# Designs tried in a protein design run: peptides against a protein of PDB entry 3V4O. Part 169

Target 1, 234 residues: chain A of PDB entry 3V4O
Amino acid sequence: DQPLAKDKVALLIGNMNYREHPKLKAPLVDVYELTNLLRQLDFKVVSLLDLTEYEMRNAVDEFLLLLDKGVYGLLYYAGHGYENFGNSFMVPVDAPNPYRSENCLCVQNILKLMQEKETGLNVFLLDMCRKRNDYDDTIPILDALKVTANIVFGYATCQGAEAFEIQHSGLANGIFMKFLKDRLLEDKKITVLLDEVAEDMGKCHLTKGKQALEIRSSLSEKRALTDPIQGTEY

## One batch from the design tools (peptide; made by RFdiffusion4, then SolubleMPNN)

Design b2_p24_7_s3 (from b2_p24_7, 10 letters changed)
Fold by OpenDDE base, seed 4:
Structure b2_p24_7_s3 (fold): chain B 234 residues (1-234), chain A 24 residues (1-24)
Amino acid sequence: as target 1 above (234 residues)
Amino acid sequence: MRELSEEEIEAAKKEEEEEKKKLE
């Protein structure tokens, strides 16, 4: 029996023109490439670049409004980030240097809100560094997550490690997106798809020993990004 | 994310070349 999505909604954020941090190049291309791919998968895609904290929070709020029972939600982020105590923080372009959690958006908080919407699938693709931010000693108190068995995290890198971007022939891509884009349209369970991406990325000499894809999931159903939307012809 | 430095890229290329030589 083919799993069905009530709808499919994606929010893509690419932050590159930071005010107080090194500028990036890949998020621009990565967001555009992923946008095109997800639209081919019939996702309703909102793609945004260079968001301030205020704008990011608003974007997430608007994204959440599109989520409902059975909806597939996908959040992609490319930019600076960090991870403290298992919590992932996306860094807005206007974040101070150094930034703290209060300046950033916590992914796990977003997940909590997504769970409240009773989504059919929650996918996070986080193309950011996951190094500890020593300038932030805040220990977030997160509400316990529900057991929804519909969560997939695709981390561009391992905990405590960096995610990299490269520029080839004038085009910059994140290492993660470089390999993800080749498989994203495959009709496979999302965790299986990401596992294959991990293997492909593992062969990259540029980042061997420096970056490795990490999959964190609790997905009890064979859900794929290719799953058709309920009520549509397929 | 962080941009790979030219030095890092060059180092990776050298390593790849060395591996290719070993396989030849």
Scores: peptide ipSAE 0.435, ipTM 0.832, DockQ to the pose 0.767
Fold by OpenDDE base, seed 5:
Structure b2_p24_7_s3 (fold): chain B 234 residues (1-234), chain A 24 residues (1-24)
Amino acid sequence: as target 1 above (234 residues)
Amino acid sequence: MRELSEEEIEAAKKEEEEEKKKLE
């Protein structure tokens, strides 16, 4: 009884050219590399760079339209972000300084909407800092999540910590993507795959004691990014 | 995300080298 996905859809967002915040370099390469890998896994991939708040919201809306019962949904984000009270916020390139929740996209809200689509799997790969934003004291009121047992969060870093990028010889990668890309094509349960990435990243002296991958999962079944799409013959 | 500073990178390299030397 091999797990089958009705479809596999991914939205990749890389924000680097911020207007009011430090510019980043890694999201460009990271999104590109991840796009190529996910396409090899037969994901329908939408990759976007440097999105404004309006564009990000639209991209998410369009992404949600592609989701349906049994569909595997993957959201990847690389850029600035923060976490307040367990809620992750992705920062658009046109966000003010300081930014607040009203200027950002809440990942948990997206998750709620994904659950409404009765997706087969919800994967969030968040390559952003998870430090608290002291300039945002708002407590978001989120709708209660359903118990779907199909949610996987791969945080590039642990709560309260930063996610880093490195530049070597003109090429920049996020630390998370540097290790993720080496294992992404493996036919393993997604949580197992991420656990191995966490171990690989843990050996990196560049970020030892500064960045650690965190996996949050309620996935109760074996689901992999390599799972075949229903009705497809290879 | 943020970029690692040159100082941070250099420090990490030194630590790695020291660890390797200890294992030899």
Scores: peptide ipSAE 0.437, ipTM 0.835, DockQ to the pose 0.773
Fold by OpenDDE base, seed 2:
Formats: sequence, C-alpha cells, structure tokens
Structure b2_p24_7_s3 (fold): chain B 234 residues (1-234), chain A 24 residues (1-24)
Amino acid sequence: as target 1 above (234 residues)
Amino acid sequence: MRELSEEEIEAAKKEEEEEKKKLE
C-alpha cells in the first residue's frame, strides 16, 4: 500500500555571488540545511553553489542521468529568478544584466525531461522571485507536458511577488527555508507538508502581505519524501 | 530572492507589536 521509490535523487543549487546582479547571502545556509535534511531522508544529494550557465546546464544533465522509472527527483533552487508567462527561469551567476531566457534555465523544460524518465515523483522547490522580466520579450514555445500526475511545485512566493531573505545573528536564511526545515522530515504527503509550511509562513510578520508560499500540484498519489527506497530495509 | 532592509524589518516588528496589543 505504501508507495515506494526506486531511488531518491536531489539537485540543490544555490546562487549567491552574481557578477552583474546583487549578491545574496541566504542560499549558502539554505542549501546546507536542506542537504543535511534530505540526506537524512536517504536522498542522494548533489549540492552546488554559484554556478555559471554552463555549469548549471551540466549539473541538470547529470541530475537527469540519475533519474529513471520510479525514481523520486527533487530540484531545489535558491537565487535570482523570474517568471514570464508561467515559465520559471533560474538565473546563473554569470548572467548578463539584463538577463534573458537564453541566459537562464527554464524549469518547465527540466520538468519535461524529467517526465521522459518516467519518474515516480517530481518535486520543485523554487526559492526565487517570480516577478516578470520586462527585458525578456521571448515567449518560449515549450513542449507539451505529459499527464503524469506526479508533479509538485513549491514556490517560495506568489506569482508576480518577491521571495525574501533575512539576516539574523550573522546567519541568513530564506523565509521559505526558515519554515520548510522544521517540517521536512515529517512523514506526510508532500503537498500536505507544504501546506503546513504555508500556514507557518503565513504567520510570519516579516513578510506578511509580501510573500506567500504557493503550491502547484497534480500529485494523485500519497507520496512523501519519507517513502522508503525499493529493496532497502529500514 | 531579495534581502529585507533594516527598515522593512523594523516596520514589521512594529506591526507585530501593535497587533499583539490589540489582542490583549
């Protein structure tokens, strides 16, 4: 009855030291904390910081090679980003100013490729701004997605809004990670878990009215990050 | 993401305190 994962693989990317854009602080700590938590959940975790466009594309390619039928795939990104026409773009550290879609990685394209691998679960945790990039007039024509009913997006903020980081006592965290880390190990359906995180985050006065977690899901099964890996005994 | 300014943080704290007082 309990869902099983063939394997669990995560790619975590934190971009901070941008060449042509404001530097960030939170991705360092956020990636570190999430890495430790996902490893406790028996994920194979690749964590990378400050990636150029070339490096990001290579990292995604390598990540995709680890995916296969029934594998749980999780992509986390913390850094600069934007959203145009429902498409999310992750900004590499060497992106020009202004950046365009050709300089960035489209999350929906990655999702399409993940679907081709027939994964058991696709989770995207995107800790980036979702404002429109007015300097990018490109309307990408994306390949149609398959109906796999195994997709979960956790957006750190609402469409058209910003995601924030705070510095407290010398440590910087994203607001999203601040609350996610407290619940990530819970044995709950991933959408339920994120919903609870959303409620916790909603009580934060620092970002009230400015940032809210958005969950977008087509997940039709009760799958959790705590699901055991097939063939393993715990 | 964007870093919250000190002014934004201070403003949020004040709002929180005001709301707390209203509940008391």
Scores: peptide ipSAE 0.436, ipTM 0.831, DockQ to the pose 0.759
Fold by OpenDDE base, seed 3:
Structure b2_p24_7_s3 (fold): chain B 234 residues (1-234), chain A 24 residues (1-24)
Amino acid sequence: as target 1 above (234 residues)
Amino acid sequence: MRELSEEEIEAAKKEEEEEKKKLE
């Protein structure tokens, strides 16, 4: 009765040393901590830092090659980003100032490609700002998504808002990761898990009224990051 | 994302302390 994954694969990207934009600190620690946790969950994890546009596109392509029918795919991104017309854009470290969609990677395009692989679960954890980019007036034309009912978005912040990082005890950590890491190993449906993280974040005085976790999902089955891999006895 | 300023952190800390005092 327990759901099974054919395999579990994760791509983690942390961009912090931007050439033409403010530098960040948290992505380094966030990627490290998440890598350790996902490995405990038997994910095959590829973790990369400070990627150019070319490198990011290549990393995504390689990630997609690892996906197949029934595979759990997880994409985590920490860095600069923006959201225009419901589309999320991840900003490479070599992006110009100002950046446009043509310089960035569209998350929804990646989702479309993941759906074509007939994955068992698609999880996006996006630790970036979601403010509108006024310097980009491009309206992307995206292919229609399929109805797969296996998609979960965890946004570090709500639409039009910022995501924050803090330094605590000498370590820089994103607010989202600060709370996510405490619950990530729990054996719960991924949407339930993220809902609990949202409640924890809501109690944080540092970002009260400034940052709130948003969960957007179409998940018709009880899928958890703790689900065992097919062929392995747990 | 962006880094919270020291001023923002200090302000939040003060607010938390005041709320705790009210509950005592």
Scores: peptide ipSAE 0.431, ipTM 0.829, DockQ to the pose 0.706

Design b2_p24_7_s4 (from b2_p24_7, 11 letters changed)
Fold by OpenDDE base, seed 1:
Structure b2_p24_7_s4 (fold): chain B 234 residues (1-234), chain A 24 residues (1-24)
Amino acid sequence: as target 1 above (234 residues)
Amino acid sequence: MRELSEEEIKAALEEEKKEKELLE
């Protein structure tokens, strides 16, 4: 009766070298570290850096092709972003200044498409700011999501707040990844794991009162990133 | 995300120091 995944697939995107926005440093290291960890968890991982809008949309399309019934899907994004009316938008490196929703990828739209694939688990790890974009007045009309009870959002920061990166001794990491990487391999329900990460991050004085991990979940079953793939010995 | 400024880091360190002093 243990939870089993048909397969485990992850898409990791790190955007740093923006053309018309401040450049970032942490996504490079964060994507690299997360890639290594997820591969240890037997995820099929596609890691991409500095994607244009066209490339991001193509990457998501290819990612969706790898999803199927019972497959665990994980999407990680590190870069610039914003949140309007509860919708999260990932910003491509070639996005204009200011950017609008039409220039960005809506995470909720991706979630809808993942649900259509009848995935076993949908995990979103979003290491981006969640501040409102005042230059985007568009209110997206999205189709209602299905009730699948298998969705987990790990937001690097709370609503309306920023996500931060730090550079020390030439190495840069996002605050979120700094703490996530220490627990990611633990054999625990994903929401429990993220809760522990939240507590660890909460002790960080660098971002105290400025950044807090938010977990949004409809996961009604005990599922972990360590869950074995169906048909494999463990 | 955005990079923490040197001023923000300095401020955080100062607050951490104050907190430790209060606990002593």
Scores: peptide ipSAE 0.398, ipTM 0.817, DockQ to the pose 0.792
Fold by OpenDDE base, seed 2:
Structure b2_p24_7_s4 (fold): chain B 234 residues (1-234), chain A 24 residues (1-24)
Amino acid sequence: as target 1 above (234 residues)
Amino acid sequence: MRELSEEEIKAALEEEKKEKELLE
């Protein structure tokens, strides 16, 4: 009855020291905190900061090599980003100003590759803005996704909106991570967990009317980040 | 991601205060 993961692998990317764009502060702390939490959940975690386009692509490639049938894959990104025509783009630190899709990594492309690995669960936590990039008119032609019913997107903000970070007492967190970290260890279906995070975020006056968590999923099984790994004692 | 300005934070705190006062 209990869902099992063949393995659990996470790639966390935090970009903050941009060369041609405003520098951020929260990704450092957010990646650190999420790393600790996911390790408590027995995830194999690779955490990287301030990646160039080349480095990001390599990191994703290496991440994909760790995925296989039944493996839980989680991709977290904190940094600059944009969304055009339903496609999410993560911005490397060496991206030009303005950046275009060819300078960035498309999340949906990564999802396609993850599906090819027949993963048990694909979770994307995207702490980035989702505003349209007016300097990029490219309409990506993506391959059709498989019907795997194992996809969960946690967007830090709504379509067309911004994601924010706050700094207090020398520490900075993204608004999303501020609330996610309090619930991430709960033994609940991942979509239920994120829904509760959404409610918590909704009470935050700092971003009321400006930022709201969006959950997009096609998860047909009760899978949680707390699911045990097959063949291990728990 | 964008850092909230001091002005934005101040405004939010003021709104929060007003809301609490209305509930009292």
Scores: peptide ipSAE 0.401, ipTM 0.820, DockQ to the pose 0.772
Fold by OpenDDE base, seed 3:
Structure b2_p24_7_s4 (fold): chain B 234 residues (1-234), chain A 24 residues (1-24)
Amino acid sequence: as target 1 above (234 residues)
Amino acid sequence: MRELSEEEIKAALEEEKKEKELLE
């Protein structure tokens, strides 16, 4: 029994030209390569670079409007970020230094809104650091999540650690994307696919002992990014 | 994300080279 998606929609955000923080390089290439791969998987892809807080919030709002019952939703982010009290925050390019939660977008809030759409699959690929922000002591009050059993988080790094980028000898990606792109088109359950990426990444001498992929999921069905869209044959 | 330094990259490549030589 082949699982089906009503539709497949992805929002890709790459922030690199920060105004008050160190500039990055990999998000440009990573977003580009991921866009091409997801389009091969018949995703409707919106790719955006260097978004302000206002623009990021608008992009997320528009993304949510495209979600509906049975739709596969994928959010990819590459840039600066942090994690406080189990909540992940994406940092806009115009964020102040230091930044606080009110300057950033909370991923868990986005997840809550995605659940309300009764989506078939919710995938978050977060290529950002996960260190605690000591300048922000705010504990966000989040709405309770529903039990939908269709959620997958792929963290580029483990809790409290950094995510790295490299530009050397054919390596022009973030470390996470370098290995993800080689397996993304495989017809496998998304959690199995990410587990294989984790093993590949674990063999990399560049980040051995520094960066490790973390998979957090509640996925009770065999859902894959290769699942066909309802009404079509692939 | 954080960019790896050239020194970190060089060190990693050297370690990889040594490992390959041992397997030969």
Scores: peptide ipSAE 0.394, ipTM 0.815, DockQ to the pose 0.625
Fold by OpenDDE base, seed 5:
Structure b2_p24_7_s4 (fold): chain B 234 residues (1-234), chain A 24 residues (1-24)
Amino acid sequence: as target 1 above (234 residues)
Amino acid sequence: MRELSEEEIKAALEEEKKEKELLE
């Protein structure tokens, strides 16, 4: 089948002004830069900053409403997060200290819901730490995922590791976005694109040995963010 | 995410500088 998207929709969330956790700076710049790039790729982009748990859940719900069969869905998150038992949790700005899974949004749950929409592509770009949350011993019971072979995870860092930012003046404060933005517009399979980003990041002395991009994919077809939308004129 | 400390940044920059000097 021709790699055409019925539509392309992206939800970008950047949380930085946490109430009970260290404040961040990178999400602001990174979200704006990514927004600009994705719009150039004809994505319908919803960009939100500093969301509470309630607002995040609502944003995800609204995002899901825009998804349908053949639609490319991209979720980007920059902020605090953790990973327990292979499940990624995004931390809202109003999360308590310590936070637990019940206070956070599970990415895998979102993926499950995206699969129900029969999307053409599901891309998750998670710029957050992936360290285990020792204060949360809850083992989430997740619904079984379908075999859709259209899932791509781009983790800013490896499991158990941290994702870093630089709060000095610059174009991008997040290490992940710093390198992602340089390649995002390339007409390449998304996994190939991310692999190149990983290599670029690997050359960065700032995070060498501390942060490494991890790609998890079941994508069995050539899909790119540059894929055209069906029915559109060029 | 977490912010890199000034010390971490400084150390990285120094290492980068040394590497470049060795290649020249």
Scores: peptide ipSAE 0.397, ipTM 0.823, DockQ to the pose 0.755

Design b2_p24_8_s1 (from b2_p24_8, 14 letters changed)
Fold by OpenDDE base, seed 1:
Structure b2_p24_8_s1 (fold): chain B 234 residues (1-234), chain A 24 residues (1-24)
Amino acid sequence: as target 1 above (234 residues)
Amino acid sequence: KEKELEEKRKKLEEESEKTGLTPL
């Protein structure tokens, strides 16, 4: 009764070297660490750094081409971002200052397109701030999502809050990835796994009251990142 | 815009020095 994936595909984006915004440090190492872990889980992983708007849109388009019925899709993003009216926006490195939704990629739009592919699982891991962008007064008009019951969001922080990177001994890592990497290989329902990560993060004294993991899910089946690919021996 | 960017960078550096944390 083990759930099976038809295939497993991940797109990882880390943006650090912004032109018109503060530079970040953690996405480099975090993308690398997550790439290694997801490959151990038999994901086909595309990892990209410092993408312009054009490059990000192309990467998402190519990612969507790899998705099909029953495929597990995972999108990870580390970089600048914001959230307006419950919609998450990933900021490209060439985004203007200030940036608006037209300059950014809306995660919920990507989710809609993933649903059209009839994926088996849609996982979003968003290592970005979730503060409102006051320079963007646009109310996004999105089509209603389908009821697919296969969606999991792992937000590095709470609504309206910041996510942080920590620098120690010249190395920087995102707080989210610091705890996520320790559990990512566990054979557990993805929402259960993320809940354990949330508890681990909650013990971090540096981010207490500043950053906490938020899990938003509609997942009716016991799906795990460890689920075997159909046709493989396990 | 360049001045604003510099001020933001300075703020991030000050926060990092104080707490070891930098907001994304």
Scores: peptide ipSAE 0.377, ipTM 0.755, DockQ to the pose 0.637
Fold by OpenDDE base, seed 3:
Structure b2_p24_8_s1 (fold): chain B 234 residues (1-234), chain A 24 residues (1-24)
Amino acid sequence: as target 1 above (234 residues)
Amino acid sequence: KEKELEEKRKKLEEESEKTGLTPL
């Protein structure tokens, strides 16, 4: 039986023009390319660049309002970030130096809220570094996650490592997006698709031993980004 | 602080020109 989505919604955030941190280049192009691809997959896409903490929180809140039972939700982030104790933090452009958890958005908190919406699929694509932030010793008290078996994380890099952008032919892309874009439209279970992207990235001589895709999933059904929206024919 | 940030950016740009890679 072909899986169906009630709707498909994506929030894409690219932060590059930081006030107190090094500026980035790739998020602009990566958000643009991913937006075009997801629209071809019939996602409703909201794409935003250079968000302050306040704006990021508002964007996430609005995104959550679009989620409902059976909806596919996808969150993509490109920018500075860190990972402490298994929690991923996205850094707003107005974050202080050094930044702490209270200045950032915790991805696991967003996941908890997405689970409450009874979504059909929750996908996180995190194009950020995953190094520990030694200036933040706080462990956020997170609510327990439910067992929904509909969660997929695609991390641009492995735990404790950096993610990179690459400049070729005058364009800068994240290494993750460079390979993801070639396969994103394939009609495959999302975890299988990401595994193939991981193999493609692994063949890159520039990032061998520096960056590798990590897939973390609890997905008990064959769900794909190509799954049709209920009530539509393709 | 601004000077240190600018020096760090310059180093990253120089490395990017050599290797084509810049960390996020």
Scores: peptide ipSAE 0.377, ipTM 0.754, DockQ to the pose 0.554
Fold by OpenDDE base, seed 5:
Structure b2_p24_8_s1 (fold): chain B 234 residues (1-234), chain A 24 residues (1-24)
Amino acid sequence: as target 1 above (234 residues)
Amino acid sequence: KEKELEEKRKKLEEESEKTGLTPL
């Protein structure tokens, strides 16, 4: 039986205009391009730029309200971020310098909440740095995750490494999105798709030895972004 | 705080000029 999504919902966040941190360029174009692609895949897409902590938390809350049993949820983030103790933190535009976990949104906490919704698929595409934040010594106490076997993380870079954007042209793209966009519409298991993106990225001489895609998944079924929505007549 | 921010911006600019890449 072909896997069916009850619905497909995506939240895309691109943070660029930081108040206390270097400004970025790529998230604008990357969010736009990804929005168009996901809409072609029949995702309900909410795309937001330059969110404060309050706005990010609200956006995530609203996103979670759209999730339910069997719904495919995709969270994309492009912006500043860090990773401490295996936990990924998205940095709002109004985050202080230095920022700490209390100023940021923990992706693993969002995952926990998505699991509570009994989603059919949870995809995180994180186009951010994964370096340790030395100014944050807090060890988050996270709730244990359920064994749902429907989780995919696509990290733009390796643990402890940086992710990059190309700024030479007026149209800056993140390295991750540059390659992701070429394959996103393929009817393939999402982990297979991302693996191919990783291979394509590996051919980029600019980021060789600096940035590489990491896929972390627990996905026991063939799930694709192209999977049809239940009740759609073809 | 401002000095640290300026140093970070300068570093990013230097990297961008050399490689065309800017860290996120």
Scores: peptide ipSAE 0.346, ipTM 0.733, DockQ to the pose 0.717
Fold by OpenDDE base, seed 4:
Structure b2_p24_8_s1 (fold): chain B 234 residues (1-234), chain A 24 residues (1-24)
Amino acid sequence: as target 1 above (234 residues)
Amino acid sequence: KEKELEEKRKKLEEESEKTGLTPL
């Protein structure tokens, strides 16, 4: 039988107007495009731009309140970020320069909280750089994640690398979103979908050797973003 | 601080002009 979602909820964050860091352009368009696509997939979508640390934490808290047993949760982030010791940190627009983990939101902590909600699927789409932050010497001690076999990470770039936005014809898109948007509506297991996006992105000569999609997953069921919501007829 | 930010912005803009790509 086709997997069913109890509900489908997405939080999209695009940070671009940083106070103490270079301003970005792509998050504006990328959040907009992804919002429209996810709504077509019957996600309840909250899309927010230029969040302070306080606002980001509140947005995540509100997002978590919408999660429950069997709910599909998707978190998308576009903005500055870094990765230390396998932990991904999203940088708020009011983060100091340099920023540290205490100024940022740890994605793996959010995942832990999502697991506590017994979600049906946890998807993270992280359109940010994954370079180490040498100014952050904190070694996060994270509690061991539960074995839920329902986790998918789509990283816009590989570990230790940068993610890019491209300026074309007055619009700026993240390289990741440029390819993701073409396949997002496909009725495929989410890991298969992302694998195809990775192949498409790999054909981009501009980012060849600079940016590559990384998929990290533990997904034991054929779950797709197109999965119907329980109790609804399609 | 403002000077450093401006220098970083300038470098990113220069790279963007050359390649059309800007790091996030």
Scores: peptide ipSAE 0.377, ipTM 0.753, DockQ to the pose 0.617

